Peptides against a protein of PDB entry 6B4E. Designs and how they scored, part 91

Target 1, 295 residues: chain A of PDB entry 6B4E
Amino acid sequence: TNFDKISKMFWHYKDKIAQIKQDIVLPIKKADVNVRNLLSRHKRKINPKFGQLTNSNQQLFKIQNELTQLINDTKGDSLAYHWILNFIAKAVVHQAETEVRVKPESALPLGKLTLYLLVQFPELQELFMARLVKKCPFVIGFTCEIDTEKGRQNMGWKRNNENKWEDNTSYDERMGGILSLFAIITRLQLPQEFITTTSHPFPIALSWHILARICNTPLNLITNTHFVILGSWWDAAAVQFLQAYGNQASKLLILIGEELTSRMAEKKYVGAARLRILLEAWQNNNMESFPEMSP

## One batch from the design tools (peptide; made by RFdiffusion4, then SolubleMPNN)

Design b2_p17_7_s1 (from b2_p17_7, 10 letters changed)
Fold by OpenDDE base, seed 2:
Structure b2_p17_7_s1 (fold): chain B 295 residues (1-295), chain A 17 residues (1-17)
Amino acid sequence: as target 1 above (295 residues)
Amino acid sequence: SFEEELEELEKEFEELF
């Protein structure tokens, strides 16, 4: 694992967030009233769509079509188009932080919708990845110390209105929700209409990087959160990961499930205990995946 | 390419622990 490369990638996306603010968000505030009104209307129509997802493919396709139309309506103005995509990127990550956090299986319809949009609107890819890395650096296997305020900020910790850090449970759950979504995206097949024309924007190899980079992270930087997100990843993608990489996948799952948990046993992390249970279930031929969506 | 991806995966695997 090249940690310098990972660090450069992390800061690239941090810079991208600053760029988005300067080049997209702030300029729209100075746009004419008609553009601002259009975007306000579209924002109000788009926001509820993510919460309208169910385990139904029919409902998914309906929402895909509605969002596609709403986004296409903005293409006449490049700034408006990029603004609406940035809004969508933020909304998807927010949905992962709130809904997927409490209902992990909801990552599947959300991931399918997101993957569709990422392929249909390629400019969304960089906007979405930047938002993911800002909110959950674990998606690229980045870890830093959290003993400083800056370290906590870099790792996506939030402060409340009283300037107090969020509790560990809230942070763990948010990170788990975001990583579940990303894991799902990496293991999904492209929609049938895109398979022959487009490469997968966030392929299963990115899941490999997450696991490998966490395994190689200095042990003094490993926290309960690392095990929580590994457990979230496992539920979301372990079956498909094994299908993709076979024996090599198996070795890596053993490394995270057995070796990493054993090395950290003295910490008695609850997330590590759960990951050990997932490993044992797999060893007993009882590995489960999220149920497929209904027609 | 697929071959480049495999090489990267293999390299990363060999670097584990």
Scores: peptide ipSAE 0.044, ipTM 0.756, DockQ to the pose 0.190
Fold by OpenDDE base, seed 5:
Structure b2_p17_7_s1 (fold): chain B 295 residues (1-295), chain A 17 residues (1-17)
Amino acid sequence: as target 1 above (295 residues)
Amino acid sequence: SFEEELEELEKEFEELF
């Protein structure tokens, strides 16, 4: 694992977030009043759509079509188009932080919707990845120290209105929710209409990188959060990961489930204990995935 | 290609502890 490359990637996306604010978010405030009014109305229509997802494919397709129309209405103005895509990127990640956090299986419909939008609107890809890396650096296998304020900020820790850091449980759950969404996206097949024309924007190889990079992370930087997000990833993608990479996938699952947990046993991390339970379930031929969505 | 992807992944795997 080349950690210098990962660090460069991390800072690239941090810079991208700053650029988005400067070139998209702030300029729209000075745009024509009709454009601002259009975007305000579209924002209000788009925002509730993510919470309207269910385990129904029919409902998913309805929402896909509604969002597609709303986004297409902005294509005549490049700034408006990029603004609405950036809003969607933020809204999807926020849904992962709130709903997927408490109901991990909700990552499946959200992931399907997100993957569709990423393919339908390619300009969303960079905006979405920048938002993911900002909120959950684990999606690219980045880790730094969290004993400094800057380190915590880089790792996506939030402060409340009293300038206090969030508690460890809240942070762990948010990271797990975001990682579950990303894991689902990486293991989903492209919609049938795109298979022959488009490559997968965030393929299953990105899940491999997450696991491998965490395994190679210096042990003094490994926290309970790492095991929590590995468990979240496991529930979301382990079955499909094994299908994709076979024996090499098995080796990597053993590395995270047995070797990494054993090396950190003295810490008695709750997340590590859960990961061992998942490993044992797999060894007993009882690995489970999220249920398929209804028609 | 899938083969090229696996080669890169295998290289990364060999670099693990």
Scores: peptide ipSAE 0.030, ipTM 0.708, DockQ to the pose 0.192
Fold by OpenDDE base, seed 1:
Structure b2_p17_7_s1 (fold): chain B 295 residues (1-295), chain A 17 residues (1-17)
Amino acid sequence: as target 1 above (295 residues)
Amino acid sequence: SFEEELEELEKEFEELF
């Protein structure tokens, strides 16, 4: 694992977030009143769509079409277009932090919608990835120390209005929700209409990188959160990961489930215990996946 | 290709731990 490369990638996206604020978000506040009104109307229409997702593909396709039209309405103004895409990126991640956090299987319809939008609107890809890395650096396998304020901020920890850090459980659950969404995206196939014309923007290989990079992370940096997000990833993508990479996938899952948990056994992490249970279920031929969506 | 990707993954696997 090349940790320098990962660090460079992390800081690239941190810089991208700063750029988005300066070049997209702030300028819109001073934009023409007609543009601001358009974006306000579109924001109000777009925002509830993510909560309207169900386990129905029919409902998914309806929402995809509605969002596509709303986004296309902004293409006449480049700044407005990028602002809407950035809003969507933020909204999707927020949905992962709130709904997927408490209902992991909801990552499937959300992931399908997100993947469609990422392919339909390529400019969303960098905006979305930047938001993901800011909120959950685990999506690229980045880890740093959290014994400093800066370290915690880099790892996506939040403070409330009283400058108090969120509790460990809240952080773990949020990271799990975001990573579940990303894991789902990596294991989804492109919609049929795009297979011949477009490559997958976040392919299953990115799941390999997450797992491998965590396995190679210095043990002194490994926390309960690492095991929580590995468990979230497992529920979301382990079946498809095994299908994609076969024996090599199996070896990596054993390394995470057995070796990494054993090395950290003294810490008695609850997340590690759960991951061990998932490993044991797999060894007993009882690996589960999220239910498929209905027609 | 998928085969080339697998070779890269195998190399990455060998670098684990």
Scores: peptide ipSAE 0.050, ipTM 0.759, DockQ to the pose 0.249
Fold by OpenDDE base, seed 4:
Formats: C-alpha cells, structure tokens, sequence
Structure b2_p17_7_s1 (fold): chain B 295 residues (1-295), chain A 17 residues (1-17)
C-alpha cells in the first residue's frame, strides 16, 4: 500500500469540494431567476425520491425514470446540470448517513439507484466521490490521527451547533452507513442496458483496496470505527467479494476477521468483536447477504 | 507473516488487473 498516493487522492477530493463550492454552488446563487426557480422546483421533487425507495425493483425503476427526466430537464444549462448533480451527490450521502445507518439493507436499493445515475450521468462520478471522501475517507482507505482538531475534521467528524464533537457511537454509525452504500455500489453489476457499452465506475476492485489499505494501516491509527466499517462492508459485500476473487478473497477476509482483530485484541473494540462473529458465521457456512429486491 | 501475506495478495491483485 502506497500511503502517499492515498494521501494525494484524499487531498485531491478535498480540493474538489472547494472547487465545487466556487464554480457550481456560489455561481448559481447569481444565476437568472428562471434558472434558480427551475432548480428550486427540481430540488423539491428530487429530494423525497431517495426516501421513497423500497425493496421493490418496480419502485426502483419508477424512481430511476423520474430522476432521469428531472436531471435531463436541466441539461440545457451546464451550470444548472452540474448543480443538480452535486445536489444529488449530497442527498445520496445524506440518505446513507440517516437511513442506511439504521437499516443497512436499505443500501441495496439506494446503491442500485446511485449506480444507475453514475452511469447515466458520468459527471456525477467525481461529484459523488468527492462527497464520499469528505464524509467518510474510509471509502479510499485513508486514515489519519484524530488527536487534533484538523485530524478529526479530515476523518469526517462533525461538530454540533454548540461546537461539540459528535459522540463515538454516532460517528461509527454514520461511517458504517456511508461505507455500506459504497460497498454495495462496488459489488453491484451494471444494469443490463449498460453492461456492453460502459465500464463499472466503482468496481469491486475498490473493495479490495479498502480492505488491503486498512490492513496496512499503522496499528496506532486503528480505532473501533475501522472495525465497524469493516463489519458494515462485510454485511454489504463479503458474499459477492468471495464470488469475484475466490481464494484470494478468502485470504483477505481471514486477515481482517482473524489477524487484524487479534492484533488489536487488547483494545477490546466492540466493532472487532462483531467482526469476529461475522468471521465465525462464515467458517460455519452461514455467511449472509442482504436479501434480493422483489420484482 | 501478516505483512508478507498482505504484500503477496496486493502483488497478485495488481497482476490480475
């Protein structure tokens, strides 16, 4: 693992967030009143769609079509188009922080919707990845110290209106929710209409990078959160990861489930205990995946 | 060792892709 490359990638996306604010978010506030009104109406129609997802593929396809139409309506103005995509990127991540956090299996319909949009609208990819890395740098296997204010900010810790850091449980759950969504996206197949014409924008190889980079992270930087997000990843993608990489996947799952947890045993992390339970379930031929969506 | 096994897996991964 080349940590210098990971750091460069992390800061690239931090810079991208600043650029998005400067080049997309701020300029639209000065745009023509008709454009602002259009975007306000579209925002109000788009935002509820992510919460309307269910375990139904029929409902998913309905929402995909509705969102596609709403986004296409903005293509006549490049700034408006990029603004609505940035809004969608933020809304998807917010849904992961709130709904997927409490109901991990909801990552499946959300991930299917997101993957569809990422392929249908390629300009969403950089906007979405920048938002993911800002909120949950674990998605690229980035870790830094959290003993400083800047370190906590870099790792996606939030402060409330009273300038107090969020509690550890809240942080762990949010990171788990975001990572669950990303893990799902990496293990999903492209929709049938794209499989022959487009490469997967965030393929299963990115899950490999997450696991390997966490395993190579200096032990003094490993926290309970690392094990929580590994458990979230496991629930979301372990079955499909094994299908993709076979014996090599098995070796890596043993490294995270047995070896990494053993190395950190003195910390008695609750997330590590859960990951061991997941490993044991797999060893007993009881590895579970999220249920497939209904027609 | 853990580190050696991980390096081997990473190398194998890079060779596959």
Amino acid sequence: as target 1 above (295 residues)
Amino acid sequence: SFEEELEELEKEFEELF
Scores: peptide ipSAE 0.027, ipTM 0.699, DockQ to the pose 0.951; fails the geometry check

Design b2_p17_7_s2 (from b2_p17_7, 10 letters changed)
Fold by OpenDDE base, seed 3:
Structure b2_p17_7_s2 (fold): chain B 295 residues (1-295), chain A 17 residues (1-17)
Amino acid sequence: as target 1 above (295 residues)
Amino acid sequence: SFDELLEELEKEYKELF
C-alpha cells in the first residue's frame, strides 16, 4: 500500500470540497433570481425522493425518471447544473448517514439510484467522491490519528453546537452507513442500458482497495470504527466480492475477519466481535446478503 | 504470517490489475 498516494488522494478531495464551495455554492447565491428560484423549486422536489425509495424496482425506476427530468431541466446553465448535482451528492450521503445507518438494507435501492445517476450524469462522480471522502475517509482507505482535533476533523468527526465531539457510537454508525452505500455501489452491476457503452465509475476493485489498505494500516491507528465499517462492508458486498475475486477474496476476508481481529483482541472492540461472528457464519456456509429488490 | 499473507495478496493484486 502506497500511503503517500492515498494521502495525496485524500487532500485532493479536501481541496475539491473547497473548490466546490468557491466555484459552485457561493456563486449561485449571486446568480440571477430566476436561476435561484428554479434551483429552490428543484431542491424541494429532489430532496424527498431519496426517502421515498423502497424495496421496489418499480418505485426505483419512477424516482430515477423523475430525478433525471429535474436534473436535465438545469443543463441550460452550467453553474445551475453543477449546483444541483452537488446538492444531490450531499443528499445521498446524508441519506446514508441517517437512513442506511439504522436500516443497512436500504443501501441497496439508494445505491442503485446513485449508480444510475453517476452514469447518467458523469459530472456527479467527482462531486460525490469528494463528499464521500470528506464524510468518510474510509471509502479510500485513508486513516490518520484521532488524538488531535485536526485528526478527528480529517476522519469526519462532527462537533455539536456546544463544540463537543459526537459520541463514538454515533460516529461508528454514521461511518457504517456511508460505507454500506459505497460498498453497495462498488458491487452493483451497471444498468443494462449502460453495460456496453460505459465503464463502472466505482468498480468492485475499490472494495479491494478499502480492505487491503485497512489491513496495511498501522495497528496503532486501528479503532473500533475500522471493524464497524468492515462489518458494514461485509453485509453489503462480501458475497459479490467473493464472486468477483474468488480465492483472493477469501484470503482477504480471512485477513480482516480472523487475523486483524486477533491482532487487536486486547482492545475488545465490539465491532471486531461482530466481524468475527460474520466470519464464523461464512465458515459455516451461512453468509447472507441483502435481499434482492422486488419487481 | 499476517504480513506474509498481506504481501502475497498485494503482489497477486498488482499482477491482475
Scores: peptide ipSAE 0.041, ipTM 0.724, DockQ to the pose 0.968
Fold by OpenDDE base, seed 2:
Structure b2_p17_7_s2 (fold): chain B 295 residues (1-295), chain A 17 residues (1-17)
Amino acid sequence: as target 1 above (295 residues)
Amino acid sequence: SFDELLEELEKEYKELF
């Protein structure tokens, strides 16, 4: 693992967030009233659609089509188009923080929708990845110390209105929700209409990087959150990861489930205990995946 | 060791892709 490369990637996306503010968000405030009104209407129509997802493929396809039309309506103005994509990127991550955290299996329809949009609108890819890394640096296997204010901010910790840090449980759950969504995206096949024409924007190899980079992280930086997000990843993608990489996948699952948990046993992390249970279930030929969506 | 296994996996990964 090249940690310098990971750090450069992390800061690249932090800079991208600042750029998005300067080049997309702020300029729209100065746009003509017609553009602002259009975007306000579209925002109101788009925002509820992510919460309307179910385990139904029929409902998924309906929402895909509706969002595609709404986004296409903005293409006449490049700034408006990029603004609506940035809004979507934020909305998807927000849905992961709120819904997926409490219902992990909801990551599947959300991930399918997101992957479709990422392929249909390639400009969404950098906007989405920047938002993911800002909110959950674990998606690229980045971690730093959290004993400083800046370290906590870099790792996506939030402060409330009283300037108090969020509790550990809230942080762990949010990180788990976001990571579940990303894990699902990495293990999904492209929609049939894109398989022959487009490469997967966030392939299963990115899951490999997450696991390997966490395993190589200095032990003094490993927290309960690392084990929580590994457990979330496991539920979301372990079956498909094994299918993709076979014996090499098995070695990496043993590293996170057995070796990493053992090295951190003295900390008695609840997330580590859960990951150990997942490993044991797999060893007993009882590895589970999220149920497939209905027609 | 844990570190040796990680190095092996990284090497093997480069061969896969």
Scores: peptide ipSAE 0.044, ipTM 0.728, DockQ to the pose 0.952; fails the geometry check
Fold by OpenDDE base, seed 4:
Structure b2_p17_7_s2 (fold): chain B 295 residues (1-295), chain A 17 residues (1-17)
Amino acid sequence: as target 1 above (295 residues)
Amino acid sequence: SFDELLEELEKEYKELF
């Protein structure tokens, strides 16, 4: 693992967030009143749709079509188009922080919707990845120390209105929710209409990177959160990961489930205990995946 | 060992992609 490259990627996306604010978010506030009104109406229509997802593919396709139309309505103005995509990127991540956090299986419909949008609107890819890395650096296997304010900020810790850091449980759950969504996206096949024309923007190889980079992370930087997000990843993608890489996948699952947890045993992390349970379930031929969506 | 297995996996990964 080249940690210098990972760090460069991390800071690239930090810079991208600043650029988005400067070049998209702030300029739209000074845009024509008709454009601002259009975007306000579209925002109100788009925002609830992520919460309207169910375990139904029929409902998913309906929402995909509705969002596609709403986004296409903005293409006549490049700034408006990029603004609405940035809004969608933020809304998807927010849905992961709130709904997926408490109901991990909801990552499946959300991930399917997101992957569709990422392929249909390629400009969403950088906007979405920048938002993911800002909120959950674990998606690229980035870890830094959290003994400083800057370190905590870099790792996506939030402060409340009283400038108090969120509690560890809240942070762990949010990171787990975001990572679940990303893991789902990496293990999903492209929609049938895109398979022959487009490469997967965030393929299963990115799951490999997450696991390998965490395994290579200095042990003094490993926290309960690392095990929580590995457990979230496992629930979301382990079955499909094994299907993709076979014996190599098995070795990596043993590395995270047995070796990494054993190395950190003295810490008695709750997340590590859960990951061991997942490993044992797999060893007993009882590995579970999220249920497939209904027609 | 953990480190040896990790190196093997990284090598295998580079060969796969």
Scores: peptide ipSAE 0.040, ipTM 0.718, DockQ to the pose 0.914
Fold by OpenDDE base, seed 5:
Structure b2_p17_7_s2 (fold): chain B 295 residues (1-295), chain A 17 residues (1-17)
Amino acid sequence: as target 1 above (295 residues)
Amino acid sequence: SFDELLEELEKEYKELF
């Protein structure tokens, strides 16, 4: 693992967030009143759509079509188009932080919707990845110390209105929710209409990167959060990961489930204990996946 | 060892991608 490369990637996306604010978010406030009104109406229509997802593919397709139309309405103005995509990127990540956090299986319909939008609107890819890395650096396998203010900020820790850090459980659960969404996206097949014309924007190889980079992370930087997000990833993608890489996947699952947890046993992390349970279930031929969506 | 396994996986990964 080249940690210098990962660090450069991390800071690239941090810079991208600053650029988005400067070049997209702030300029729209000075745009034509008709454009601002259009975007305000579209924002209000788009925002509830993510919460309307269910385990139904029919409902998913309905929402996909509605969002596609709303986004297409903005294509005549490049700034408006990029603004609405950035809003969607933020809304998807927010849904992962709130809904997926408490109901991990909801990552499946959300991931399907997101993957569709990422392929349909390629400009969403960079905006979405920047938002993911800002909120959950684990998606690219980045880790730094959290004993400093800057370190916590870099790792996506939030402060409340009283400038107090969120509690460890809240942070762990938010990171797990975001990572679950990303894991789902990496293991989903492209929609049938795109499979012959487009490459997967965030393929299963990115899951490999997450696991390998965490395994190579200095042990003094490994926290309970690392094991929590590994468990979230496992529930979301382990079955499909094994299907994709076979014996090589098995080696990596053993590495995180057995070897990494053993090395950190003295810490008695709750997340590590859960990961061992997942490993044992797999060893007993009882690896579970999220249920498929209904028609 | 753990380190040897990591090195092997890194090698295998480079071969896969």
Scores: peptide ipSAE 0.035, ipTM 0.694, DockQ to the pose 0.827; fails the geometry check

Design b2_p17_7_s4 (from b2_p17_7, 9 letters changed)
Fold by OpenDDE base, seed 2:
Structure b2_p17_7_s4 (fold): chain B 295 residues (1-295), chain A 17 residues (1-17)
Amino acid sequence: as target 1 above (295 residues)
Amino acid sequence: SFDETLKELEKQYKEMF
């Protein structure tokens, strides 16, 4: 694991967020009133659709088509197009923070929708990754200290209106929700219409990087959150990860489930205990995946 | 590559244990 490379990637996306604000968000405030009105209407139509997802493929396809039309309506103005994609990137991550955290299986329809949009609108990819890394650096296996204000900010910790840090449980759940979504995206196959024409934008290899980078993280930086997000990843992608990499995947699962948990046993992390249970279930031939969506 | 990452992980693993 090259930590310098990971740090450079982290800061690249932090800079991208600043660039998005400067080049997309701020300029649209000075745009023509008709453009601003169009985007306001589209925002209102787009925002509820992510919450309308169910375990139904029929409903998924309906929402895909509706979003595609709404996004295409903005392509006549490049600034408007990029603004609506940035809005979608933010909305998807927000849905992971709110819905997926409490209902992890909802990551599957959300992930399918997101993957479709990422392929259909390639400009969404950098906008989405920048938002993911800002809110959950674990998606690229980045970790820093959280004993400083800047460290906590870099790791995606929020402060409330009273300038108080969020509680550990809230942070853990948010990180778990976001990582579940990303894990699902990495293990999904491309929609049939894209398999022969496009490469997967966030392939299963990115899951490998998450696990390997966490395994190589200095132990003094490992927290309960690391184990929580590993558990979230496990539920979302472990079966498909084993299918993709076979024996090599097994070795890495043992590293996180057995070795990393054992090394941190003195901390008595609740997330580590859960991950140990997941490992034991796998060893007993009882590894489960999220249920497939209905027709 | 995947293999390079794995070898690096395995090397680091051996150094940690």
Scores: peptide ipSAE 0.042, ipTM 0.719, DockQ to the pose 0.086
Fold by OpenDDE base, seed 3:
Structure b2_p17_7_s4 (fold): chain B 295 residues (1-295), chain A 17 residues (1-17)
Amino acid sequence: as target 1 above (295 residues)
Amino acid sequence: SFDETLKELEKQYKEMF
């Protein structure tokens, strides 16, 4: 693992967030009133759509079509188009932080929707990845110390209005929700209409990077959160990961489930205990995946 | 060992891609 490369990638996306604010978000506040009104209307129509997802493919396709039309309505103005995509990127990540956090299986319809949008609107990819890395650096396998204010900020910790850090459970669950979504995206196949014309923007190889980079992380930087997000990843993608990489996948799953948990046993992390249970379930031929969506 | 296994996996991964 090249940690310098990971750090450069992390800071690239941090810079991208600053650039988005400067070049997209702030300029729209000074844009023509008609553009601002259009975007306000579209924002109000788009925002509820993510919460309207169910385990139904029919409902998914309906929402995909509705969002596609709403986004296409903005293409006549490049700034408006990028603004609405940035809004969508933020909304998707927010849905992962709130809904997927409490109902992990909801990552499947959300991931399918997101993957469709990422392919249909390629400019969404950098906006979405920047938001993911800001909120959950684990998606690129980045880890730093959290004993400093800057370290916690870099790792996506939030403060309340009283400048108090969020509790560990809240942070762990949010990170788990975001990572579940990303894991799902990496293991989904492209929609049939795109398979021959487009490469997968966030392929299963990115799941490999997450696991390998966590395994290479200095042990003094490994926290309960690392095990929580590994468990979230496992529920979301382990079955498909095994299908993709076979014996190599198995070795990596054993490495995180057995070896990494054993190395950190003295910490008695709850997330590590859960990951051990998932490993044992797999060893007993009881590995589960999220249920498939209905027609 | 953990480290040897990880190095081997990384090598294999680089060869696959």
Scores: peptide ipSAE 0.182, ipTM 0.827, DockQ to the pose 0.867
Fold by OpenDDE base, seed 1:
Structure b2_p17_7_s4 (fold): chain B 295 residues (1-295), chain A 17 residues (1-17)
Amino acid sequence: as target 1 above (295 residues)
Amino acid sequence: SFDETLKELEKQYKEMF
């Protein structure tokens, strides 16, 4: 694992967030009143759509079409278009932090919607990835120390209005929710209409990178959160990961489920205990995936 | 490749145990 490359990628997306603020978010506040009104209307229409997702593909397609139209309405103004995509990127990640956090299987419809939008609107890809990395650096297998304020901030820890850090459980759950969404995206196939025209923007290989990079992370940097997000990833993508890479996938799952947990046994991490349970379930041929969506 | 990465991982873990 090339940690320098991972670090460079991390900081690239950090810089991208700053750029988005400077080049998209701030300028729109000074834009023409008609543009601002358009975006305000669109924001109000778009925001509830993510909460309207169900386990129904029919409902998914409806929402996809509605969002596509709303986004297309902004294409006449480049700034407006990028602003609405950035808004969507933020909204999707927020949905992962809230809904997927409490209902992991909701990552499937959200992931399908997101993947569709990422392909339909390629400019969303960098905006979305930047937001993901900012909120959950684990999506690229980045880890740093959290003994400092800067380290915690880099790892996506939040402070409340009183400048108090969020509790460990809240952080773990948020990271799990975001990682679940990303994991599900990596294991989804492109919609049939796109298979011959475009490549997958975030393919299953990115799941491999997450696992491998965590395995190569210095043990002194491994926390309960690492095991929590590995468990979240497992629920979201392990079945499809095994299908994609076969025996090689199995070896890597054993590395995280057996070897990494064993090395950290003295810490008695709850996340590690759960990951052990998932490993044991797999060894007993009881590996499960999220339920498929209805027609 | 992922295969090379896995081999590296396997080597690293073997060296650690």
Scores: peptide ipSAE 0.147, ipTM 0.757, DockQ to the pose 0.081
Fold by OpenDDE base, seed 5:
Structure b2_p17_7_s4 (fold): chain B 295 residues (1-295), chain A 17 residues (1-17)
Amino acid sequence: as target 1 above (295 residues)
Amino acid sequence: SFDETLKELEKQYKEMF
């Protein structure tokens, strides 16, 4: 693992967030009134769509079509188009922080929707990844110390209106929700209409990077959150990961589930205990995945 | 060892991609 490369990638996306604000978000305030009104109406129509997802593929396809139409309506204006995609990127991550956090299996319909949009609108890819890295650096295997204010900010910790940090449980759950979404995206197959025309924008290899980079992280930087997000990843993608990489996947799962948890046993992390339970279930040939969606 | 296993996995990964 090249930590310098990971750090450079982290800061690239931090800079991208600043650039998005400067070049997309702020300029829209000075745009033509008709454009601003269009985007305001579209925002109001788009925002509830993510909460309308269910375990139904029929409902998913309906929402995909509705969002596609709404996005296409903005393509005549490059700034408006990029603004609506950035809004979608933010909304998807927000849904992961709220709904997926409490119902991990909801990552499946959300992930399917997101993957469709990422392929249909390639400009969404950079906007989405920048938002993911800002909110949950674990998606690229980045970790820094959290003993400083800057360190906590870099790792995606939030402050309330009184400048108080969120509690550890809230942070862990939010990180787990975001990582569940990302894990699902990495293990999903492309929609049938795209399989022959495009490559997967965030393939299963990115899950490999997450696991390997966490295993290589200095032990003094490993926290309960690392084990929580590994458990979230496991529920979301472990079955498909094993299917993709076979024996090599097995070795890496043993490395995180047995070896990494053993090295950190003295900390008695609750997340580590859960990860061991998942490992044991797998060893007993009882590894579970999220149920498939209904027609 | 843990470190040796991880290095080998990284090597194998690079060979796969």
Scores: peptide ipSAE 0.322, ipTM 0.877, DockQ to the pose 0.916

